Peptides against a protein of PDB entry 5K2M. Designs and how they scored, part 28

Target 1, 273 residues: chain A of PDB entry 5K2M
Amino acid sequence: MRIGITYTVLRREEMAIKERAGEFGEVVMLHEDDLLFPGNYDLDVVIIRNVSHFKALYTARLFESEGIPTVNSSRLIFEAGDKLFATLRLAGKVPVPEWKAALSEGGALRVPDSLGYPLVSKPVFGSWGRLLAKVNDRDSLEAVLEHRKWMKNPLYGIHYFQEFVEKPGRDIRSYVIGGEFVGAIYRYSNHWITNTARGGKAEPCSDPEVEELSVKAWEAFGEGALAIDIFESEKGLLVNEVNPNMEFKNAARVTGADMAGKLVEYAVEVAKT

## One batch from the design tools (peptide; made by RFdiffusion4, then SolubleMPNN)

Design b1_p10_6_s2 (from b1_p10_6, 4 letters changed)
Fold by OpenDDE base, seed 1:
Structure b1_p10_6_s2 (fold): chain B 273 residues (1-273), chain A 10 residues (1-10)
Amino acid sequence: as target 1 above (273 residues)
Amino acid sequence: FEEELKSLGE
């Protein structure tokens, strides 16, 4: 068994994945600078750990074109890594925050007629709460739309909105790999954006409802390794988003779960199919 | 470190 691992930065997650992969076979570390296509890679599977969503997506698709399976697959990265496409998958299976998508400024200006204020503006791509805006009024909405107009990436012209969910000073991040629930954490913050990358503390979450909901959210995609972000709301648990390129350093530390091992085991299974 | 990762692009 030859296991490739693509990466941008060697983080604690990549070190743990490398270590566990070594128990199953030969490990080939592949920095982004090492990747040229078409190529003659001698690998049975590749674990995708590129930081950039788009680099991860294209890397996965390029290896697949060479007949090498990836974890995650390019299909999963594409569908789960786009907030709107992920919502389309999730909405048919699990409770999600109310949302609207608009394809023009004129359409976006009508979103409050449905969602009301406050609402949350999100880009369809990006991590760590980047370019999230709590929109409290019409003036703020107009400002966000004006700024988006001058952004060069055409994907900023896709206007995705959610209802603002009042949270109890925390959110939940769970992990499902190959359909198995691996663990969950609470992320505490005094800010409405609770992502630990923007500051916050992690604590273990042991809730059977979270476990059940997390597995159902994973089943909306039906493959791979996903981190799942869940809100505790007055309406109950809501699946906010999923991440097909999970960070798990804090979760592994807090829960003691072997997330790196579970990821490698799944990759080995994929290699054998 | 987290801020550095954010700057590397996603």
Scores: peptide ipSAE 0.017, ipTM 0.493, DockQ to the pose 0.171; fails the geometry check
Fold by OpenDDE base, seed 5:
Structure b1_p10_6_s2 (fold): chain B 273 residues (1-273), chain A 10 residues (1-10)
Amino acid sequence: as target 1 above (273 residues)
Amino acid sequence: FEEELKSLGE
């Protein structure tokens, strides 16, 4: 078994994955600078750990084009890593926050007619709560839309909005790998964006409802390793988003779950199929 | 690491 691991930065997660992968076979670490395609890669599977969503997506697709399966697959990265596309999958299977998508400024200006205020403007791509805006009124909406016009990436012209969900000073991050629930954490923050990358603290979450919902959310995609963001709302648990390129160092530390091992085990299974 | 990752323009 030859296991590739693509990466941008050698984080704790990548080190853990490397270590666990070594128990199953030969490990080939592939920094982004090492990746040229088409190539002659002698690998049975590649674990995708590129930081950039798009780099991860294209890396996965490039390996797949050479007959090498990836974890996650390019399909999963594509669908799960786009907030709108992820919502389209999730909405048919699990409770999600109310959402609207608009393809023009004129359309976007009508979103409050349906969602009301406050609402959250989200780019369809990005991590760590980048370019999330709590939009409390018309003036704020107009400002966000105006700024989007001057952003160079055309994807900023895809207007994704979500209802603002009041959270109890925390959210939930769960992990499902190969359909198996691995663990979950609470992420605490005084900010409405609870991401640990913004100074949040993590604590273990042991809730059977979270586990069940997390598995159902994963089933909406049907493959891979996903981190799942869940809100505790007045309406109950809501699946906010999923991440096909998950960080798990804090979750692994706090829960004691062998997330790296589970990821490698899944990758080995994928390699055998 | 997290701050460095943000600078990479993910």
Scores: peptide ipSAE 0.015, ipTM 0.497, DockQ to the pose 0.169
Fold by OpenDDE base, seed 3:
Structure b1_p10_6_s2 (fold): chain B 273 residues (1-273), chain A 10 residues (1-10)
Amino acid sequence: as target 1 above (273 residues)
Amino acid sequence: FEEELKSLGE
C-alpha cells in the first residue's frame, strides 16, 4: 500500500501520522510545493493535512479526479469546513446554537429581531477565532457590517450569526474518526473565545453524553475524521462547529489516545473500499 | 511562519 500525506508544515500531528502510516505501507510525503496536477500519482489513498481550508479542499478534489480517495474527502472538507454548511448538516441531527444567515446588510440588521443581543458574528470560513465578534448592541452590529463591506473576499458578504452562549469558562473538543469516538478534552479560557492555541489549558473529558453527541454529530456527515466543538450551555450540550482539518497534539497528549493511529487505520480502510 | 504554525494547535 502507498499512502500519500499532503502538508503545508510538518507539525507534531504530521510527524505522528507519518510514523504510524509507515507501519501499514510505503509513505509518500507531499509538501504543497510538490503538488502539480494532472500528475498521474501512484497512491492508494491520500491523507490531507494542508493547513489552509481552501488548499485542503482543492488538493482533495484534484486527487479524487485522478481516482485516488482522500481522507478527508473534498465533499466532507467543503461541507464541514464552512460554518454555515456545517450548521445545515448538524441542525437536523443534534442540538446547535440558535443561528441566522443573511445575504445583505438589510437582512443582517433584522437578525437581532430573532436572536436578540448579545449575538456572535462569524465568517463562514477561517480558524482560531479570527474575525469572531461579540455584538452587544445595534451600534456594534452596524460597525461590523460597515467593515465587512470593505473586505475583499465576497464570502465576507455572507452574514452568519449565532446566539451568544454563556459557557462555564471552557468548551469541549471531541474527535470522531470513521464513526468511532476517539477522545475528548476540555479547553479552558477566561475569554469568551475558548481556544488552547491562544494559551488555554486542556484537560481530559470523560463524559458519556459527550461521546454519544459526538458520534451523532459525525453521523450528520457520515464519513471521515472530524474534530467537534461542543458547548456546555444552560440548555444542555450544543454542537457549535466541526473541523475537517483537525489539530490533535494537545488532545493526544492529554488523553493518551492514539489519534494519529486511528486516522491512518481509517485511511487504510478507505483505500481498500 | 512555519515555526509559528508548528506552535499553533488546540
Scores: peptide ipSAE 0.015, ipTM 0.496, DockQ to the pose 0.811; fails the geometry check
Fold by OpenDDE base, seed 2:
Structure b1_p10_6_s2 (fold): chain B 273 residues (1-273), chain A 10 residues (1-10)
Amino acid sequence: as target 1 above (273 residues)
Amino acid sequence: FEEELKSLGE
């Protein structure tokens, strides 16, 4: 078994994945600078750990074009890594925050007619709560939309909105790999954005409802390794988003779950299929 | 999927 691992930065996650992958076969670490296509890669599977969503997506697709399966697949990265596309998958299977998408400023200005205020503006791509805006009123909406007009990436012209969910000072991040629930954590924050990358504390989450919901959320995609962000709302649990390029160092530490091992095991299974 | 990818670049 030859296992590739693509990466941008050698983080704790990539080190753990490398270590566990070594138990199954030869490990080939592939920094972004090492990636040239087409190539003659002699690999049975590639674990995609590029930091950039788009780099991960294209890297996966490029390996797949050479007949090498990836974890995650380019399909999963595409569907799960876009907040809107992920919502489209999720909404048919699990409760999600109320959402609206608009393709123009004129459309976006009508979103409050459905969602009301406050609402959350999200870019369809990005991580760590970047460019999330709590929009409390019309003036704020106009400001967000005005700023989006001047952003160079055309994807910023895709206006994705959610209802503002009042959370109990935390959210949940769960992990499902190959359809198996691996673990979950609470992420605490004093800010409405609860991402641990911004200094939040993590605690274990042992909730059967979270486990069940997480598996159902994964089933909306039907493959791969996903981190799943869940809100505790007055309406119950809501699946906010999924991440096909998950960070798990905090979750692994807090839960003791072998996230890296489970990821590698799944990759080995994919390689054998 | 490929068509969708192409559309995202526009």
Scores: peptide ipSAE 0.009, ipTM 0.543, DockQ to the pose 0.028

Design b1_p10_6_s3 (from b1_p10_6, 5 letters changed)
Fold by OpenDDE base, seed 5:
Structure b1_p10_6_s3 (fold): chain B 273 residues (1-273), chain A 10 residues (1-10)
Amino acid sequence: as target 1 above (273 residues)
Amino acid sequence: MEEELRKLGE
């Protein structure tokens, strides 16, 4: 078994994945600078750990084009890593925040007619809460839309909105790998964006409802390793988003779950199919 | 590290 691991930065996650992968076979660490295609890669599977969503997506697709399966697959990265496409998958299986998509400024200006205020403007791509805006009124909406016009990436012209969900000073991050629930954490923050990368505290989440919902959310995609962001709302649990390229250092530490091991085990299974 | 990762993830 030869296991590739693509990466941008050697984080705690990548170190743990490397260590666990070494128990199953030869590990080939592939920094982004090492990747040229077409190439002659002698690998049975590649674990995708590139930081950039797009780099991860293209890396996965490029390996797949050479007959090498990836974890996650390019399909999963594409569908799960786009907030709108992820919502389209999730909405058919699990409760999600109310959402609206518009393809023009004129369309976007009508979103409050359906969702009301406050609402959340999201780019369809990005991590760590980049370009998330809580839009409380018309003036704020117009400002967000105006700024989007001057952004170079045409994907910023895809206007994705959610209802603003009042949270109890936390959200839930769960992890499902190969359809198995691995663990979950609460992420505490006084800010409406609860991401631990912004200084939030993590605590274990042991809730059977979270576990069940997390598995159902994963089943909307039907493959791979996903982190799942869940809100505790007045309407009950809502699946906000999924991440096909998750950080798990805090979750692994807090829960004691062997997330790196589970990821490697899944990758080995994928390699054998 | 998080800031560096943010820059690299853009």
Scores: peptide ipSAE 0.014, ipTM 0.512, DockQ to the pose 0.167
Fold by OpenDDE base, seed 1:
Structure b1_p10_6_s3 (fold): chain B 273 residues (1-273), chain A 10 residues (1-10)
Amino acid sequence: as target 1 above (273 residues)
Amino acid sequence: MEEELRKLGE
């Protein structure tokens, strides 16, 4: 078996994936600079670890066009990596925070009529809380909308809003691979944006309700490896978002779960189908 | 590294 691994930066996750993949066959590391299409790749499966959502999406689709399956698939990356498209999948299966989408400034100005204040403005793409805004009032909403008009990417004209969820100084990140729950962590932060990439501490989360909800959230997509972000709210657990290009260094360290091994095992199963 | 990844990634 020949296992490709595409990457932008060689992180601890990519090193762990490489090491575990070596137990199953030959490993071919593919930096973004090595990727040209059409190409003649001799690979049974490719694990997609490009940092950029769009680079990951296009890389997966390009390998699939050559008849090579990917983990994750381009379909999953597309649907899970867009916050609005992911919400559309999740909302039919699990509790999610209240949300609105608007396709114009005039539409966006009416969002508080239904969600109230405070609300959260999110771009449909991006990670680590980039361009997240807590909108407390009308003046702040107008400012966010004005700035979005001058952003070069037309996707910034897609206005996605969510209710502001009061959290107990933490959120939950869980991991589901091939439909199996692998583990979960609490991420602590003094800021309303809880993210370990912003200096948050991680602790193990052992909660059967989190496990059940995480599997149900994965079933909304029905394939691949997902990190799932869950909020503890006054309404109970809410699935905020999913990530088809998960970081797991902190979760693996804190839980002791073999997330890299589980990802490789799933990729090997995909290669055999 | 995390800040560089933020610039390179998404």
Scores: peptide ipSAE 0.015, ipTM 0.505, DockQ to the pose 0.175
Fold by OpenDDE base, seed 2:
Structure b1_p10_6_s3 (fold): chain B 273 residues (1-273), chain A 10 residues (1-10)
Amino acid sequence: as target 1 above (273 residues)
Amino acid sequence: MEEELRKLGE
C-alpha cells in the first residue's frame, strides 16, 4: 500500500495522519510544491490535506484523472466544501437553518422578506468565519452587497443567506468518517461566530442526538470524511455546514478519538475498492 | 498558527 498525503502546511493533523498511515504501508508526503500533473504517481490512495478548498478540489480531481482515488473525492470536496451546494444536499435529509440564495443584488435585497432580520450573509466558500456578516437591518444588507460588488472573485456574487440562529454561546463540531461517527466537540465563544480558530474553547460532546444527526448529515453526501457543524437552536439541532477538509487537532485532543487513524483506515478501504 | 492558516485558507 502506497499512501499519498497532500498538504500545504504540516500541521498536527498531517503529522498524525502520516504517522498512522505508516502503519499501513509506504507514506508519500506531497507538499503543494511537489504536485505536478500529469505526474504518473505510483499511489494507491491520496489523502487530501491542502488548506485551500480549491487546491484540495483540483488536487483530488487531478489524482482521480490518473486513476488514483482520493480521500476526500473531488465530488465530495465540491459538494460539501461549497456552503450552498452543501445546504442543497443537507436540506433534503436533515434540519438546516432557514436559508435563501440570490444571484443578484436585487434578489438579495428581497431575502429579508423571507428570513427577516437579523440574517447571516455567508460566502459560499471560505473558512474560519471569513466574510460572515450578521446583517441586522437594510442599511447593513446594502453595505454587504455593495462591498461584494467590488470583490474580484465572481463567487462573491453568489449571495447565500441564513437566518440568524441564537446559540447557547457554543456550537457543535462532529466528525463522521466512512459513515462512522468518530466524535464531537462543543466549541465555545462569546461571539456569535463560535469557530475555535478564533480562540474558542473545545469540550467533548456526548449526545446521541448529535451522533444520529451527524451520521444522517454524512449520508446526504454518502462518502468520505466530514466535519459537521451543528447548531443548538430553539428549533432543535440544525446542521449548519460540513467541511470536507476538516481540522481535528482540538477534537482529537479533547475527545481522545483517533480521528487520524479513522481517516487512514478509511483511505485504505477506499484504496481497496 | 490558526491565523496564518486563515490567510492560506481560500
Scores: peptide ipSAE 0.015, ipTM 0.509, DockQ to the pose 0.171
Fold by OpenDDE base, seed 4:
Structure b1_p10_6_s3 (fold): chain B 273 residues (1-273), chain A 10 residues (1-10)
Amino acid sequence: as target 1 above (273 residues)
Amino acid sequence: MEEELRKLGE
């Protein structure tokens, strides 16, 4: 078996994936600079670890066009990596924060009529809590909308909003790979944005309700490897978002779960299908 | 490192 691993930066996750993949066959590391299409790739499966959502999406689609399956698939990256598209999948299966989408400034200005204040403005794409805004009032909403007009990427003109969820100074990140719950952590932060990239403390989460909800959230997509962000709210657990390009170094460290191994095992199963 | 990764992901 020949396993490709595409990457932008060799992180702890990519090193762990490479190491575990070596137990199943030949590993071919593919930096973004190595990716030219159409190409003659002799690979049975490709694990997609590009940092950019768009680069990951296009890389997956390009390998699929060569008849090579990917983990994650371009379909999953597309559906899960866009916050609005992910919400559309999740909302029919699991509890999610209340949300609104608007396609114009005039539409966006009416969002508070249904969600109230405070609300959260999110770009539909991006990682590490980039361009998240807690919108406390009309003036803040107008400012966010004005700034979006000057952003180069037209996707910034897609206005996605959520209710502001009061959290107990933490959120939950769980991991589901191939439909199997692998583990979960609490991420602690004094900021309303809980992200490990911002220096949050991680602790293991052992909660059967989190496990059940995480699997149901994965089933909304029905394939691949997902990190799932869950909020503890006054109305119970809410699935906030999913991540098809998951970071897991902190979760693996804290839980002891073999997340890299589970990802490779799933990729090997995909290669054999 | 996180900031560098952020820049590379844009």
Scores: peptide ipSAE 0.015, ipTM 0.510, DockQ to the pose 0.162

Design b1_p10_6_s4 (from b1_p10_6, 7 letters changed)
Fold by OpenDDE base, seed 1:
Structure b1_p10_6_s4 (fold): chain B 273 residues (1-273), chain A 10 residues (1-10)
Amino acid sequence: as target 1 above (273 residues)
Amino acid sequence: SVEELKKLGE
C-alpha cells in the first residue's frame, strides 16, 4: 500500500495523518511544489490536505484523472466546499437554516422580503468565517453588495444569505468519516462567529441527537470525511455547513478520538475498492 | 498561524 498525502503546510493534522498512514504502508508526502501533472504517480490512494479549497479540488481531480482515488474525492470537495452547493445537498436530508441565493444585486436586495433582518451574508467559498457579515438593516445590505461589486472574483457575485440563528454562545462541530460518527465538540465564543480559528474554546459534545444528525448530514453526500457545523436553535438542531478539508487538532485533543487514524483507515478502504 | 492559513485559503 502506497499512500500519498498532499499538503500546503505541515500542521499537527498532517503530522498525525502521516504517522498513522505509516502503519498501513509506505507514505509519500507531496508538498504543493511537488505536484506536476500529468505525472507517473505510483500511489494507491491520496489523502488531500491542501489548505486552499481550489488547490484541494484541482489536486484531487488531477490524481483521479490518473486513476488514483482521493480522500476526499474531487466531487465531494466541490459539492461540500461550496456553501450553496452544500446547502442544496443538506436541505434535502436534514434541517438547515433558512437561506436564499441571488444572482444579482437587484435580486439580493429582495432577500430581506423573505428572510427578514438580521440576516447573514456568506461567500459561497472560503474558510474561517471570512467575509461573513451580519446584516441588520437595508443600509448594511447595500454596503455589503457595494463592496462585492469591487471584488475581482466573479464568485463574489453569487449572493448567498441565511437567517441569523440565535445560538447559546456556542456551536457544534462533529466529524463523520466513511459514514461513521467519530466525535463532536462544542465551540464556545462570545461572538456570533464561533469558529475556534477565531479564538473559540472547545469542549467535548456527547449528544445522541448530534450523532444521528451528523450521520444524516454525511449521507447527503454519501462519501468521504466531513466536519459538520451544527447550530443549537429554538427550532432544534440545524446543520449550517460542512467542511471537506477538516481541521481536527482541537477536536482530537478534547475528545481523545483518533481522527487521523479513522481518516487513514478510510483512505485504505478506498484504495482497496 | 491561523492568520497564515487564512491567507493560504484564498
Scores: peptide ipSAE 0.018, ipTM 0.498, DockQ to the pose 0.162
Fold by OpenDDE base, seed 3:
Structure b1_p10_6_s4 (fold): chain B 273 residues (1-273), chain A 10 residues (1-10)
Amino acid sequence: as target 1 above (273 residues)
Amino acid sequence: SVEELKKLGE
């Protein structure tokens, strides 16, 4: 068994994945600078750990073009890594926050007619709450839309909105790999953006409802390794988004779950299929 | 920095 691991930065996650992969076979570490295609790679599977969503997506697709399976697949990265495409998958299987998409400024200005205020403006790509805006009124909506006109990336012209969900000062991050629930954490913050990458406290989450909902959310995609963001709302649990390029250092530390081992085991299964 | 955040775990 020859296991490739693509990476941008050697983080604790990549070190743990490398260590666990070494128990199953030969490990080939591939920094982004090492990746040229076509490349005649001799690998049974590649674990994708590139930090950039787009670099991860293209890396996965390039290996697949050479007949090498990837974890995650380019299809999963594409569908799960875009907030709107992820919502389209999730909405058919699990409760999600109310959402609207508009393809023009004129369409976006009508979103409050259905969602009301406050609402949340999100780019369809990005991490760590970048360019998230809580929009409280018409003036704020107009300001967000005006600024989007000057952003060079055409994807900023795709206007994705959600209802603002009141949370109990925390959200839930769960992990599902190959259809198996691995673990979950609470992420605490005094800010409406609860991402632990911004300095939030993490605690273990042991809730059977979270486990069941997390597995159902994974089944909306049907493959791979996903981190799942869940809100505790007045109307119950809501699946907000998923991440096909998960960070798990804090979650592994807090829960004691062998997330790196589970990821490698799944990659080995994919290699044998 | 964004680069520093990329080294953080969740």
Scores: peptide ipSAE 0.013, ipTM 0.450, DockQ to the pose 0.632
Fold by OpenDDE base, seed 4:
Structure b1_p10_6_s4 (fold): chain B 273 residues (1-273), chain A 10 residues (1-10)
Amino acid sequence: as target 1 above (273 residues)
Amino acid sequence: SVEELKKLGE
């Protein structure tokens, strides 16, 4: 078994994946600078750990074009890594925050007619809560839309909005790999954005409802390894987002779950299919 | 650092 691991930065996750992959076969670390296509890669599977969503997506697709399966697949990265596309998958299977998408400023200005205020403006791509805006009123909406006009990437012209969900000072991040629930954590923050990248405390989450919902959310995609962001709301649990480029160092530390091992095991299974 | 990762993810 020859396992490739693509990466941008050797994080704790990549080190753990490398270590566990070594138990199953030969490990080939592939920095982004090493990736040229077409190439003669002798690999049975590639674990995609590129930091950039787009680089991860294209890397996966390029390996697949050479007949090498990837974890995650380019399909999963594409579907799950775009907030709007992920919502389209999730909405048919699990409770999600109310959402609207608009393709023009004129359309976006009508979103409050359906969602009301406050609402959350999200780019369809990006991580760590970048360019998330809590829009409390019309003036704020107009400002966000005006700023988007001057952003160079055309994807910023895709207007994705959610209802603002009041949370109990925390959210839940769960992990599902190959359809198996691996673990979950609470992420605490005094800010409405509860991302651990902003210094939030993590605690173990042991809730059967979270486990069940997480598996159902994964089933909306039907493959791969996903981190799932769940809100505790007055309406119950809501699946907010999924991440095909999951960070898990905090979750692994807090829960003791072998997330790296589970990811490698799944990759080995994919290689054998 | 998270800050370094943010720069790389652009």
Scores: peptide ipSAE 0.019, ipTM 0.504, DockQ to the pose 0.160
Fold by OpenDDE base, seed 2:
Structure b1_p10_6_s4 (fold): chain B 273 residues (1-273), chain A 10 residues (1-10)
Amino acid sequence: as target 1 above (273 residues)
Amino acid sequence: SVEELKKLGE
């Protein structure tokens, strides 16, 4: 078996994936600079580890066009990596924060009529809480919308909002690969953005409700490897978002779960289908 | 680093 691994930066995750993949066959590391299409690649499966959502998406689709399956698939990356599209999948299967989407400034200005204040403005793409805004009032909403008008990427004109969820100083990130729950962590922060990439600490989360909810959230997509962000709210557990290009260094460290191994095993299974 | 990754963007 020949396993490709695409990457932007050789992180601890990519090193672990490479190491585990070597147990199953020949590993072909493919830096973004090495990727040209069509390339006539001799690979049985490709694990997509590009940092950029869009690069990951297009890389996956390009390999698929050559008949090479990817983990994750371009479909999954597309649907899960967009916060709004992910919400559309999730909302029919699991509890999610109340949300509104607007396609214009005029529409966005009416969002508080439904969600109230405070609300959270999110770009539909991006990670690490980038461009998340807690919108406490009309003035803040107008400011966010004004700034969005001047952002060059037209995707910033897609206005996605959530209710502000009061969290207990933490959130949960779980990992589901091939429908199997692999592990979960609490991410602690004194800031309303609890992402570990912003200085949060991680601790193991062992909660059967989290496991069940995580699997159900994965089932909304029905394939691949996902990190799932879950809020603990007064309403119970809410699935906030999913990530088809997951970081798991901290989670693997604190839980001891073989996330890299599980990812590789899944990729090998995909290669055999 | 996380900061380097942020610079690369998603």
Scores: peptide ipSAE 0.018, ipTM 0.488, DockQ to the pose 0.175

